# Designs tried in a protein design run: peptides against a protein of PDB entry 1EBD. Part 27

Target 1, 138 residues: chain A of PDB entry 1EBD
Amino acid sequence: KASYEGKVAAEAIAGHPSAVDYVAIPAVVFSDPECASVGYFEQQAKDEGIDVIAAKFPFAANGRALALNDTDGFLKLVVRKEDGVIIGAQIIGPNASDMIAELGLAIEAGMTAEDIALTIHAHPTLGEIAMEAAEVAL

## One batch from the design tools (peptide; aimed at target 1 V23 R80 E108 A109)

Design b2_p21_8_s1 (made by RFdiffusion4, then SolubleMPNN; its pose is not in this set)
Fold by OpenDDE base, seed 4:
Structure b2_p21_8_s1 (fold): chain B 138 residues (1-138), chain A 21 residues (1-21)
Amino acid sequence: as target 1 above (138 residues)
Amino acid sequence: KEAERERRRRELLELRRRAEA
């Protein structure tokens, strides 16, 4: 966020149209376990009157997480019920700081949970958890 | 599919702008 704001400011000063508005800006905390978020939290969406599905999948059920012996936490997708569009995601667990980028891309592109669910993820990977959570949201 | 995704993206941007105003 801070880096983005700096870029926008620099571009504005340079006279460049910095008109690219982003739907979602990621936030990351490099704790143990890592925490990452992009877009709406479930409660934020509800407060704005958006009817959502909160699809949660635990790392304890992910094959790669098990292999790494690092199974704390979960991934949560916040999906608009009306059309299945992903509007937010939260990850607490291994590699959350990197994994959030896939979901940020999905949100920016206006993708649905189905789009992620139908995307083949390499096996076994932590990234499969996004696919699993997306399937929960279907 | 691309046009629909772009529509969805615009809707989300509008929602966020309204919420932040």
Scores: peptide ipSAE 0.205, ipTM 0.753, DockQ to the pose 0.805
OpenDDE base, seeds 1, 2, 3, 5: peptide ipSAE 0.087, 0.017, 0.060, 0.130; ipTM 0.627, 0.458, 0.579, 0.702

Design b2_p21_8_s2 (made by RFdiffusion4, then SolubleMPNN; its pose is not in this set)
Fold by OpenDDE base, seed 4:
Structure b2_p21_8_s2 (fold): chain B 138 residues (1-138), chain A 21 residues (1-21)
Amino acid sequence: as target 1 above (138 residues)
Amino acid sequence: MEEERKRRREELKALRERAEA
């Protein structure tokens, strides 16, 4: 967020048209396993009265994670039940810090779980877990 | 497809704004 806002400010100072236009701010903890989040947590959505599906898929069921012998954790999609729009995502596990960007993009673009589920992911990759979780949300 | 995504994005932004208010 600070980096993005700084860029907008710099562009404005330079006389270029720019505006802050974000939906969600990612957060990352570079622990082992890594933790990453963007948008709503399930409980946050519920506390605000949003009816959500929390679609969870474990790294223990991901082919690349198995091959890497790094299967701790999971990916969780927080999906609005009304229309299937992704409003949040959490990842605990291998490469979570990078993988969260795909879901951040999806949220910023107003995409649905179906959009992710129907996107071809390379095999075998950790990123396939996003597709798997999206399928759970359908 | 694209117009629908745009609508959904705007709805989500509005939701976030209300939540932060």
Scores: peptide ipSAE 0.088, ipTM 0.656, DockQ to the pose 0.875
OpenDDE base, seeds 1, 2, 3, 5: peptide ipSAE 0.024, 0.018, 0.017, 0.021; ipTM 0.520, 0.502, 0.487, 0.522

Design b2_p21_8_s3 (made by RFdiffusion4, then SolubleMPNN; its pose is not in this set)
Fold by OpenDDE base, seed 2:
Structure b2_p21_8_s3 (fold): chain B 138 residues (1-138), chain A 21 residues (1-21)
Amino acid sequence: as target 1 above (138 residues)
Amino acid sequence: KEARRREAREELLELRRRAEA
């Protein structure tokens, strides 16, 4: 967010039009386990009257997480029920800070849970959790 | 797909702008 704001400011100083607004601005906490979020939390969406599916998949069910002996946490997708569009994601677990980027891209592009579910993720990877959570949302 | 994605993106931008106001 700070970097985004800096870019907008730089463009304004340079006499250029303001930067295009981003839909998905990630927030990361480098704790153990890491926490990352982008877009809506489930309750935020509900408070705004958006009917959502909250799809959750645990790291304990992921082959790479098991191999790394780091299985704490989960990935949650917040999906708009009417059209399956991903509007938010939260990750608590290993490599959450990097994994959030895929979901940020998905949200920014207006992708659906189906788009993620139908994307082949390498095996075994932590990234498969995004695909698994997307499948839950279908 | 592209039209749907663009529409969805615009809706999300609008929702975010409303939330930040």
Scores: peptide ipSAE 0.151, ipTM 0.735, DockQ to the pose 0.840
OpenDDE base, seeds 1, 3, 4, 5: peptide ipSAE 0.136, 0.129, 0.131, 0.131; ipTM 0.724, 0.719, 0.704, 0.723; seed 3 fails the geometry check

Design b2_p21_8_s4 (made by RFdiffusion4, then SolubleMPNN; its pose is not in this set)
Fold by OpenDDE base, seed 5:
Structure b2_p21_8_s4 (fold): chain B 138 residues (1-138), chain A 21 residues (1-21)
Amino acid sequence: as target 1 above (138 residues)
Amino acid sequence: REAERERARRELRELRRRAEA
């Protein structure tokens, strides 16, 4: 957020029209396990009257996480039931700080759980967990 | 599909503005 807003401010100072217009701001806690979030939490969506599916998939079922002996945690997708659009994601687990970027992109692009489920992810990778969670949401 | 994505983006921006207000 701060970095992006700084860029917009610099462009404005330079005389270029620019605006901050983002949907999703990632938040990361570099703990062990790492925690990352983008967009809505399930409860936040519910509090705003959005009917959502919370699709959760554990790292314990991810092949790369098993190979790394780092299987704590999960990925959760928050999906709007009406149209399957992803409106939030949370990751607790290995490489959460980097993995959240894919989901931030998906939210900003207005992608659905189907879009992620149908995206080929490299095997075996931690990133496959996003695809698995998306399949749960279908 | 592209038009649907653009609609979804607008809706999410509105939701975000409400949450930050």
Scores: peptide ipSAE 0.077, ipTM 0.644, DockQ to the pose 0.853
OpenDDE base, seeds 1, 2, 3, 4: peptide ipSAE 0.028, 0.020, 0.018, 0.018; ipTM 0.549, 0.464, 0.470, 0.464

## One batch from the design tools (peptide; aimed at target 1 D115)

Design b2_p22_1 (made by RFdiffusion4)
Pose (drawn by RFdiffusion4):
Structure b2_p22_1 (pose): chain A 138 residues (1-138), chain P 22 residues (1-22)
Amino acid sequence: as target 1 above (138 residues)
Amino acid sequence: AAEAAANAATNAKIAALAAEKA
């Protein structure tokens, strides 16, 4: 957040019509099962008065997570029911800090669960859980 | 390392798709 604004400030000073414009910022916590979040939590969304569905997919079902032998965790997609647009995501489990980038890019650009579900992911990887979760969302 | 590569490749796909949609 600080670095982004740093650029916006210098650009505005120079005359560039720069402004602060982002839909979300990811936050990561390096706990044992590292966790990452971006966008709305399922509760914040409905408290905001939004009809949102949430899809939750477990690492226990992913093959790579079994190989890593760390199966405690999940990925959650908070999806606007009215248009399938993803507005928040939460990952708890190995490499959540890296996996969060994909869901983050999707939120920033306003993509849908289908957009992600129709994207072929790597197998066997953790990042593909997002694919399976969006499949669940659909 | 393999996970980072796989994530990068997926991020590229998502970025390309977002550009096409825009």

Design b2_p22_1_s1 (made by RFdiffusion4, then SolubleMPNN; from b2_p22_1, 10 letters changed)
Fold by OpenDDE base, seed 5:
Parts: sequence; C-alpha cells; structure tokens
Structure b2_p22_1_s1 (fold): chain B 138 residues (1-138), chain A 22 residues (1-22)
Amino acid sequence: as target 1 above (138 residues)
Amino acid sequence: SAERAAIEEAKARLEALAAEKA
C-alpha cells in the first residue's frame, strides 16, 4: 500500500475542435495511487439537477489488483438514473491513467451501465473493475 | 477555453478526492 505524495498532471485535447461539450475530456494525475476522471463527478451532476447513481467498486476486491499487491483505491461510475447512461467515471488506483480510456469511450458512445456489465473483460485484469462497478449500478 | 476549464475543474476534484483517500 502506498500513500499519496507527489503528482504529475496530464491532460488530453479535444478530438473535435468544433465541439462545445468537453464532458468526455479525461483528466489524469500521476500520483501514487494514480487518479483519473472523465465526465461528471457525482456532486457535479447533482448540482446540475441530474439524478444519478454513484456505483463504486474497490480494487481490494479485484483479482488482478490482489495479484499485483496493489489494491488501494476504487472505481466510481456516475450513472444517470433515468436511463442508466454512464455520464462520468473516476478511478483512483493502479493503472487509472490508462483504464480511464474505456470509460471515456463508453461515455462518448452513450453506453449504459448494462452495456459495460455485459461486456466480457479478460480475467484476471484490472479492467474487470469497470464491469463490477457497472453491475453495482444495476 | 471551455476545454481548459473542464480539465482544471477535473484536476481540482481529483486532487481533493486523492487527498481524502490518502
């Protein structure tokens, strides 16, 4: 287990310069553990009047994280309650900086928690945590 | 500018969340 100390921030650029909505732009902090986010935070969604489900799953319950002895943190999905569409995601934990890409894709494509829950993830992988969090949202 | 604002907001929120987790 590691404690948060130093950080190196990373950011992405928009793929569509004409776009007016930057919800799908990820933000990454290379800390220990790493932190990454895309789309809405839970409170941000609530502040905008969106009724959301916050589905959280810990790396401590992920088989690959256990095998790597790196189990600090969690993945959180922010799911619009009305239709189950994923509108945000946050990851604190191993490989967060790379794992956020799957969820960025999901948000861009308008996928639901069910879509992610039904997506077969390789076993055992850190990526399974996205599936597990999606199942929590169902 | 809107992109920059979104990124900075996310970074700030992540840093706060990381601090809580630590």
Scores: peptide ipSAE 0.101, ipTM 0.675, DockQ to the pose 0.028
OpenDDE base, seeds 1, 2, 3, 4: peptide ipSAE 0.079, 0.040, 0.041, 0.042; ipTM 0.646, 0.619, 0.618, 0.626

Design b2_p22_1_s2 (made by RFdiffusion4, then SolubleMPNN; from b2_p22_1, 10 letters changed)
Fold by OpenDDE base, seed 4:
Structure b2_p22_1_s2 (fold): chain B 138 residues (1-138), chain A 22 residues (1-22)
Amino acid sequence: as target 1 above (138 residues)
Amino acid sequence: SEEAAAIAAAKAKLEERAAAKA
């Protein structure tokens, strides 16, 4: 596992969001661990003057990740503080490339952290980490 | 810059969608 390399890769794929049709265009690096991002990075939001909550939850605290002995990395939600709307997400860890889709959907739909937090995620699953991160943002 | 314009557009779109949801 190369958590540091994954972090670097995730930061490098910040890219430039296109919002004409879509707010959230996912970017994925199929490294080990995988890196995935959609929407704003925390720093991008800050640079734009958006007050955000960066809600981070580690895979080391995820039941499925523990069971798989694959606990490197984290999920980070970038949540606009004023209204709780999710505007970005980054995942470094197992199944990041697939898990990012839920958050892409959430962003495109204008959903809040509360929406994700109140969505039942099967236990134990890797995807449950999205719910956990959303709860952190509340 | 191109990045600044893209970010601004994204922000506007997010706000539009949030308003529609509310």
Scores: peptide ipSAE 0.020, ipTM 0.476, DockQ to the pose 0.039
OpenDDE base, seeds 1, 2, 3, 5: peptide ipSAE 0.000, 0.014, 0.016, 0.019; ipTM 0.282, 0.332, 0.465, 0.475

Design b2_p22_1_s3 (made by RFdiffusion4, then SolubleMPNN; from b2_p22_1, 14 letters changed)
Fold by OpenDDE base, seed 5:
Structure b2_p22_1_s3 (fold): chain B 138 residues (1-138), chain A 22 residues (1-22)
Amino acid sequence: as target 1 above (138 residues)
Amino acid sequence: DEEKAAIERAKRRLEELAREKA
């Protein structure tokens, strides 16, 4: 947050229009397991009257996680039901602090669950879990 | 069971940070 706000300020000083948008600002907890979030939580969306699909996929079903013997946790996508747009994501598990970046990009770009589901991810990788969760949302 | 408890603790901490940062 502070880094993003600093960038906005720097761009404003340089004469470039910029706005602070907290929608796609990630939050990361470097615990064991790691945790990361970007955009809406499921209940947060519901409280604002947004009809959402919460698509959850466990690391226990991910091939790379199994190979690494690190299968705790899950990835959850919060998808707006009306148009399939991803509006939030949470990850608890291996590499969560880095994997959140793909989903931050998706949210910022206004991508749908279908966009992620149709994006080929290398096999076997932890990143495949985003694709698997997106398929659940379809 | 202990693993599940650790995940739940992590979820709560994540929600706290989310409220602070976004």
Scores: peptide ipSAE 0.161, ipTM 0.740, DockQ to the pose 0.034
OpenDDE base, seeds 1, 2, 3, 4: peptide ipSAE 0.064, 0.058, 0.158, 0.058; ipTM 0.664, 0.663, 0.742, 0.661

Design b2_p22_1_s4 (made by RFdiffusion4, then SolubleMPNN; from b2_p22_1, 11 letters changed)
Fold by OpenDDE base, seed 3:
Structure b2_p22_1_s4 (fold): chain B 138 residues (1-138), chain A 22 residues (1-22)
Amino acid sequence: as target 1 above (138 residues)
Amino acid sequence: EEEKAAIEAAKEKLERLAAEKA
């Protein structure tokens, strides 16, 4: 399938990083709220001519965040339209510094938004927000 | 308001960090 070929291509690219590697290296700011990023930002992808979907989901709609009374911010996925592959992610909100690892793994493995959307996340958890954002991208 | 400003500042810091690490 096309998705399989996309995953193979993404894996190959991940194995041969360019001089400017936005994919492999996460960035974290331990502010309040925390901020974390891995891979492409939306504008970076557009500047390189990549057609992307920016899928955003707010912590204000996350059950665990509500229970913790810590609902500032959001998670954003940057998804390549051609094949649905996740090429970037940004998190501003509770536990962003740790939650970015799931999405870093997904990007390195060449996973699609559908892969994340179909992955069962425990309820209620902050991590569910990744699944919710992935569903937005579909 | 102030929340929006804080979020925008945080985004800018993230972008700078990403550029430096890449």
Scores: peptide ipSAE 0.047, ipTM 0.639, DockQ to the pose 0.031
OpenDDE base, seeds 1, 2, 4, 5: peptide ipSAE 0.032, 0.030, 0.046, 0.029; ipTM 0.609, 0.566, 0.643, 0.588

Design b2_p22_2 (made by RFdiffusion4)
Pose (drawn by RFdiffusion4):
Parts: structure tokens; sequence; C-alpha cells
Structure b2_p22_2 (pose): chain A 138 residues (1-138), chain P 22 residues (1-22)
């Protein structure tokens, strides 16, 4: 957040019509099962007065997670029921800090569960859980 | 395995960027 604003400030000083414009910022915690979050949590969304559905997919089902032998974790998609637009995501499990980038780019650009579900992911990888979660969302 | 994950992530991010640009 600091670096982004740093650029916005210099650009505004120079005359560039720069402004702070992002839909979300990812946050990561390097706990044992590292966790990452972006956008709304399922509860924040409905407390905001939003009809949102949540899809939760476990690492226990993913093949790579079984190979890594760290199966405690999940990926959750908070999706606006009215238009399938993803507004928040939460990953707890191995490499959540890296996997978060995909869901983050999706939120920033206003993509849908279908947009992600119709994207072929790598197999066997962890990043593909997002594919399977969006499939669950649909 | 970690490097493969990074490369897989990057490939997905490129696909998403193409969709955004479309």
Amino acid sequence: as target 1 above (138 residues)
Amino acid sequence: AHEEELEANEAVLEKLKEKIEA
C-alpha cells in the first residue's frame, strides 16, 4: 500500500492525473499453514448488505497437496450472487501467498467464477484448486 | 515443486491477462 501511494504522489505532483484506485490488496501471513486473503470475507460481504455465495474447496482433495503431504487447508471464494463477480478470496495452506495472486488479479479486474473455471490450470498443482473452487461456485 | 508452482501461477496469470485485455 505504501509503495503504490508513493507512485500516485509523485505522479500527482508532476501533473499526472493520478489517483488511488484499487479494489483490494492481498494480505499474507507466514504461519505454518501460510494464509492469504484479498477482498471481502464471506461475513463482511453480507454485513455490507451483499447477497454473496461462498465456495470452499479443500487441499485434501488436490493431488499436489497430497504429494506435499500438507493437506490441512482450503480455498474460499466469496462471489456476488447477483453477477458471479468474485469480490473476496481466502487460501489457507501451502503456497497460499503465491496462489493468492491469481484470485487477486481476478478481483481487481472484476472477473467471474466462470472466468476462472473456464481457464485451464496446471495439473497437478495447488493453483488449480482455484479452478475446482470456481467449478464448485458454478 | 515450488518452482513448478511459480511457473504454473505465472501461466495462469498470463491467461487471465489475456482475458482482461479481450

Design b2_p22_2_s1 (made by RFdiffusion4, then SolubleMPNN; from b2_p22_2, 12 letters changed)
Fold by OpenDDE base, seed 4:
Order: structure tokens, then C-alpha cells, then sequence
Structure b2_p22_2_s1 (fold): chain B 138 residues (1-138), chain A 22 residues (1-22)
């Protein structure tokens, strides 16, 4: 957030039109395993009266994670039930800090779980877990 | 995408913006 806002400010100083219009701000903890989050947590959505599907997929079932012998954790998508729009995501596991960006993009773009599920992810990759979790949400 | 779908997306994004701004 701060970095992005700083960029907008720098662009304004340089005479380039720019605005802060983000929807979701990622949060990352560089622990082992890494933790990352963007948008709503499941309980936050429920507290606000949003009917959601919490779609969870474990790294223990991800081919790349298995190959790396790094299978702790999971990816969780928080999906609005009425239309499948992704409103949040949490990742605990390998490369969570980088992988959260795909889901941040999905939220900012108003994508659905189906959009992610129907996007082919390279095999075998950690990133496939987003596709797998999206399939769970369908 | 029809008007209803656009409205649903817009509503979700609005909630997210409010949450972040709070």
C-alpha cells in the first residue's frame, strides 16, 4: 500500500496522471511457511452478511509441492456464493508471498472462481493450487 | 457481461474499498 501510494505521488510530481484506486491490499508474513492474505477473510465476509464459499486446497495435494517436499499449508479462496466472484484469498505455504499476487489481480479485476478454474496453469507448478482451489469453489 | 453482473461486481468491489479505507 505505502509503496503503491508513493509511486502515485511520484508520478504526480513528474506530471503524469495517476490515482490510487486499489480494491485489495495484500499482507505477507515471510515466515516458514510463508503466509499471505488479500481481501476478505471468510469470517469477515460472514460478519458483513456476505454469503461466501470458502474453498480450501492443500499443498499436500499439489504436484510441485510434493516434488519440493514442501507440502505444509493450503490456499483458501473466499468466493461470494451468489455469483462466484472472488473477494478474498489466504495462502499458507511455499511461495505464498509471490503467489498472492495472482489472487490480488483476480479480486481487482472482479474475476470469478470459474475464471481462475478455466485458466490453464503450467504443470507442475505451485501456482496450480489456485486453479485447484477455484475448482473446489465451483 | 450483462448489467446485473456488472452491478454485482461493482457492489463487491465497493465493499472491499470500504473495508480497506476503514
Amino acid sequence: as target 1 above (138 residues)
Amino acid sequence: MDAEERAAIAATLARLREKIAA
Scores: peptide ipSAE 0.039, ipTM 0.580, DockQ to the pose 0.028
OpenDDE base, seeds 1, 2, 3, 5: peptide ipSAE 0.021, 0.019, 0.034, 0.012; ipTM 0.494, 0.443, 0.518, 0.373; seed 2 fails the geometry check

Design b2_p22_2_s2 (made by RFdiffusion4, then SolubleMPNN; from b2_p22_2, 9 letters changed)
Fold by OpenDDE base, seed 2:
Parts: sequence; structure tokens; C-alpha cells
Structure b2_p22_2_s2 (fold): chain B 138 residues (1-138), chain A 22 residues (1-22)
Amino acid sequence: as target 1 above (138 residues)
Amino acid sequence: MDEEERRALEATLAKLREKIAA
């Protein structure tokens, strides 16, 4: 966030139109396990009157997580019911700080849960958890 | 928050508490 804000400020000073948009800015805690979030939390969406689906998939059900013996946590997608667009994501688990980037991209691009579900993810990887959570949202 | 989510969060908190106490 701070780095992004600094970049926006620098661009503004340079005479380029710029704005800070926090919609797809990730927040990360580099703990063990890691925690990461981008976009709406489920309750935030509800408080704003957005009808959402909260789709969760646990690391314990992922082959790579099992192989790593690091299975604590889950990935949660917040999906707008009206059009299936992903508007938020939260991850607790190994490599959450990197995994959140895919979902940040998806939110920024206005992708749907179906888009993620139909995207082939390498096997076995932690990244498959995003695909699995997207399938839950369908 | 469902039971699975609660368990995951509790496990995370337990690990964090252990690290803080160390």
C-alpha cells in the first residue's frame, strides 16, 4: 500500500493524472502461516448491501499443502451474486503473500469465479486452491 | 464464520502466540 501510494504520488508530481484506488491493494502479514487479503471482506460487502457468495477451500484438501506438511488455513473468495464477479479474497496459509497476487489481478480485471475455475492451474500446487474455491462459488 | 474457518483461525493464532512467547 505505501509503495503504491508513493508511486501514485510520484506520478502526480510528474504531471500525470493518477488516483489511489484501494479496491485491489493487497494486505499481507508475513507470519507463519502467512495471512493475505485483497478487496472486500464478506461482512464489508454485506454492510454495503452487496449480495455475495463466500466460497472457501481449505489447505488441508490440497495435494501440495499435504506434501509440504503445511495444511493450516484456507482461501476465501467473496463473489458478487448478481454477476459472479470476484470482489474480494482472503488467504491464511503457506505462500499466502504470493497467492494473493493472482486474486488481486482477477479483482482488478473484473473476472468471475467461472474465469478462475476454468483456468488451468499446475498440479500439484498451492495455486490450485484458488481454482477450487472458485469452483465452490459456482 | 463456519466451524472449518474457526478451526483454521484458531490454529493460526496458536502458532502466532507460540512465536510471540518465544
Scores: peptide ipSAE 0.043, ipTM 0.597, DockQ to the pose 0.023
OpenDDE base, seeds 1, 3, 4, 5: peptide ipSAE 0.020, 0.020, 0.019, 0.041; ipTM 0.498, 0.541, 0.460, 0.591

Design b2_p22_2_s3 (made by RFdiffusion4, then SolubleMPNN; from b2_p22_2, 8 letters changed)
Fold by OpenDDE base, seed 1:
Structure b2_p22_2_s3 (fold): chain B 138 residues (1-138), chain A 22 residues (1-22)
Amino acid sequence: as target 1 above (138 residues)
Amino acid sequence: MREEEREAIEATLAKLREKIAA
């Protein structure tokens, strides 16, 4: 956040149009396994009256995670039922700190679970788990 | 998002990690 705001300030000083207008700020815990989140938690959305689908997919079912012998955890997508838009995501597992960026991008762009499901992910990769979770939400 | 909110989220994630690692 601070880095992004600094960039906006620098661009403004340089005379370029720039604004701070972000929807979600990622949060990361660098542990083993790593934890990462962006946007709404499931219960948070429910508490605010948003009808959501919580689509969960385990790393135990991910080919790359199996190959790495690092299968603890899951990816959870929080999807608004009304329009299928992704409003939150949580990851516990390998490479969570980096994989959360894809989901942050999706949220900022207002993408749907279908958008992610239809995005081809390289095989075998940990990143495929995002696609798998998105398919669960459909 | 405020820094305080980020810290709260990170704390929540840390607790979640503890549960899954148990």
Scores: peptide ipSAE 0.029, ipTM 0.584, DockQ to the pose 0.024
OpenDDE base, seeds 2, 3, 4, 5: peptide ipSAE 0.025, 0.025, 0.025, 0.024; ipTM 0.517, 0.562, 0.573, 0.560

Design b2_p22_2_s4 (made by RFdiffusion4, then SolubleMPNN; from b2_p22_2, 9 letters changed)
Fold by OpenDDE base, seed 4:
Structure b2_p22_2_s4 (fold): chain B 138 residues (1-138), chain A 22 residues (1-22)
Amino acid sequence: as target 1 above (138 residues)
Amino acid sequence: MDEEERRAIEETLEKLREKIAA
C-alpha cells in the first residue's frame, strides 16, 4: 500500500495521470463484442510525446475465453516506457465493460505493468488477460 | 472478428474518447 501511495503522490507531483487528477474516466460500449477504454490511447500518448509500449494480448489465448467459446478481441495496455506505469487500456471482448474497472484502478493508483504481472489472478478467468498483457509489456 | 469489424469498434472507442475529452 505504501508503495502504491508513493507512486500516486509522485505521479501527481510530476503532472502525470493520478487519482488526484481523476484522469482515468472509463468509456464503455455494450456491443457484441463489448468495448471499453480507460486512460490514454496509444496514439494519444504518442501525440503528447509520451514514449509508450502498446502491449496487446488476444482473448483467443485466454483459457476462460476458450472455455466460453468467446475469443474475439483483445486487451491492449498502454505503458509508459520511462517507468513502466500503466497509463491506458483498451478492451474489446467478453466482459470488457467490467474488466476495465481493474485497469482503471491500476492507472489511478500509478501501478506498473510489473505490478499487474506479479498479481496472481484466479484461474481460469478472463481477468488473467490483463496479467498476460502486462507480461508482454515487460 | 474480421479486420473491418475491429476497425469499426476502434473508431467507436476513439469517438467516445473525443466526447469525454471535450
Scores: peptide ipSAE 0.027, ipTM 0.586, DockQ to the pose 0.029
OpenDDE base, seeds 1, 2, 3, 5: peptide ipSAE 0.026, 0.025, 0.026, 0.025; ipTM 0.540, 0.524, 0.575, 0.519

Design b2_p22_3 (made by RFdiffusion4)
Pose (drawn by RFdiffusion4):
Structure b2_p22_3 (pose): chain A 138 residues (1-138), chain P 22 residues (1-22)
Amino acid sequence: as target 1 above (138 residues)
Amino acid sequence: AAEKEAAMEKIKELIEEEAEAV
């Protein structure tokens, strides 16, 4: 957040019509099962008065997570029911800090669960859980 | 549309980078 604004400030000073414009910022916590979040939590969304569905997919079902032998965790997609647009995501589990980037790019650009679900992911990887979760969302 | 196309390209790049790292 600080670095982004740093650029916006210099650009505005120079005359560039720069402004602060982002839909979300990811936050990561390096706990044992590292966790990452972006966008709305399922509760924040409804409290905001939004009809959102949430899809939750476990690492226990992913093959790579079994190979890593760390199966405690999940990925959650908070999706606007009215248009399938993803507005928040939460990952708890190995490499959540890296997996969060994909869901983040999707939120910033206003992509749908289908957009992600129709994207072929690597197998066997953890990042593909996002594919399976969106499939659950659909 | 352009923002979605650019985001998708970056997403595919991340998927490929993860596959190579594994």

Design b2_p22_3_s1 (made by RFdiffusion4, then SolubleMPNN; from b2_p22_3, 10 letters changed)
Fold by OpenDDE base, seed 5:
Structure b2_p22_3_s1 (fold): chain B 138 residues (1-138), chain A 22 residues (1-22)
Amino acid sequence: as target 1 above (138 residues)
Amino acid sequence: MAKKEAAKEQILALREAEAAAA
């Protein structure tokens, strides 16, 4: 079952014809705060029978966000439990429209939460929040 | 495009839900 779930997710992410939906295309809403998503939402994954970890980290705990006095929102990673692969991400907060690109890349490449957690991000940056959320998933 | 629009609706719904839960 888990293997099938993984295949379905991978096919959807990769945009294969056998996939019901291609999930690797980012969606952005230029609101205040900005909103961005790529890949699976948590409930979407659950509805498809994928066992996931939803790892959330708030901008209120991000050093750069604090320095910018812009701490609304969070980053959420949707991580497949079986293998730790990131299958979705949502960002609500500063620079979400640009930050989603890193996570789109990660999803397309089949990266794990560990991969992101072990990727050094410059300090202090908003981008560190991806690393922090990935650490939550471990 | 329909998929992207659905995702936009979902992310906005998530924003509202998270704000309500905070």
Scores: peptide ipSAE 0.459, ipTM 0.867, DockQ to the pose 0.034
OpenDDE base, seeds 1, 2, 3, 4: peptide ipSAE 0.450, 0.025, 0.455, 0.454; ipTM 0.864, 0.589, 0.866, 0.863

Design b2_p22_3_s2 (made by RFdiffusion4, then SolubleMPNN; from b2_p22_3, 12 letters changed)
Fold by OpenDDE base, seed 4:
Structure b2_p22_3_s2 (fold): chain B 138 residues (1-138), chain A 22 residues (1-22)
Amino acid sequence: as target 1 above (138 residues)
Amino acid sequence: MEKKEEALRKIRALREAEAAAA
């Protein structure tokens, strides 16, 4: 966040119009398990009157997580019901700090849960959980 | 595998419905 804000500031100083869009800026806590979030939380969306689906999938059902014996937590997608667009994501679990990047990209690009569900993820990986959660949202 | 197949079936159905409505 600070790095991105610094870039925006630098661009402003250079005379380029730029704005900070906090929607796609991730927040990460390097705890055990790691926590990461980008975009809307479910409650934030609801508070703004956005009708959402909160699609949740547990790491306990992820093959790689099982193999690593690290199955605590889940991935949650916050999906706008009207068009299936992903507007937020939260990950609590292994490698959440890195995995959030895919979802940040998806949100920034205006992708839908369908887009993620149809994206082939390497097997077996923790990242497959994004696909699984996207399928829940369908 | 079963979940994925179900999801894919849903997607196909939605696309078919969209095509039919066009």
Scores: peptide ipSAE 0.020, ipTM 0.451, DockQ to the pose 0.026
OpenDDE base, seeds 1, 2, 3, 5: peptide ipSAE 0.015, 0.016, 0.018, 0.019; ipTM 0.395, 0.481, 0.519, 0.425

Design b2_p22_3_s3 (made by RFdiffusion4, then SolubleMPNN; from b2_p22_3, 12 letters changed)
Fold by OpenDDE base, seed 4:
Structure b2_p22_3_s3 (fold): chain B 138 residues (1-138), chain A 22 residues (1-22)
Amino acid sequence: as target 1 above (138 residues)
Amino acid sequence: MAKKEEALARIRALREAEAAAA
């Protein structure tokens, strides 16, 4: 966020059109396992009266995670029931800090769980977990 | 949801097409 805002400020100073327009800001904790979040947590959405599906998929069921013997954690998608739009995501597990970017993009673009589910993810990869969680949300 | 089966059918079709193209 700070870097993004810095770019906007720099562009403004340089006389270029720019605006701060973001929906979701990623948060990462570089622990073991890594933790990453973007957008709404399930309870935050509920507290705001948003009816959501919390779709969880475990790394223990991910082929790449199994191959790496690093299967702790899960990916959770927070999906608005009304339209299937992804409004949040949390990842606890291997490479969460990088994997969260896909979901950040999805949220910023207003994508649905179906959009992610219908996106081919390379096999076997940790990233497939996003697709699998999206399928759970359908 | 109601769209699940249709979505899954599309997913399966895409995966099959990918496998055929590989």
Scores: peptide ipSAE 0.024, ipTM 0.452, DockQ to the pose 0.061
OpenDDE base, seeds 1, 2, 3, 5: peptide ipSAE 0.021, 0.024, 0.020, 0.020; ipTM 0.463, 0.458, 0.450, 0.485; seed 3 fails the geometry check

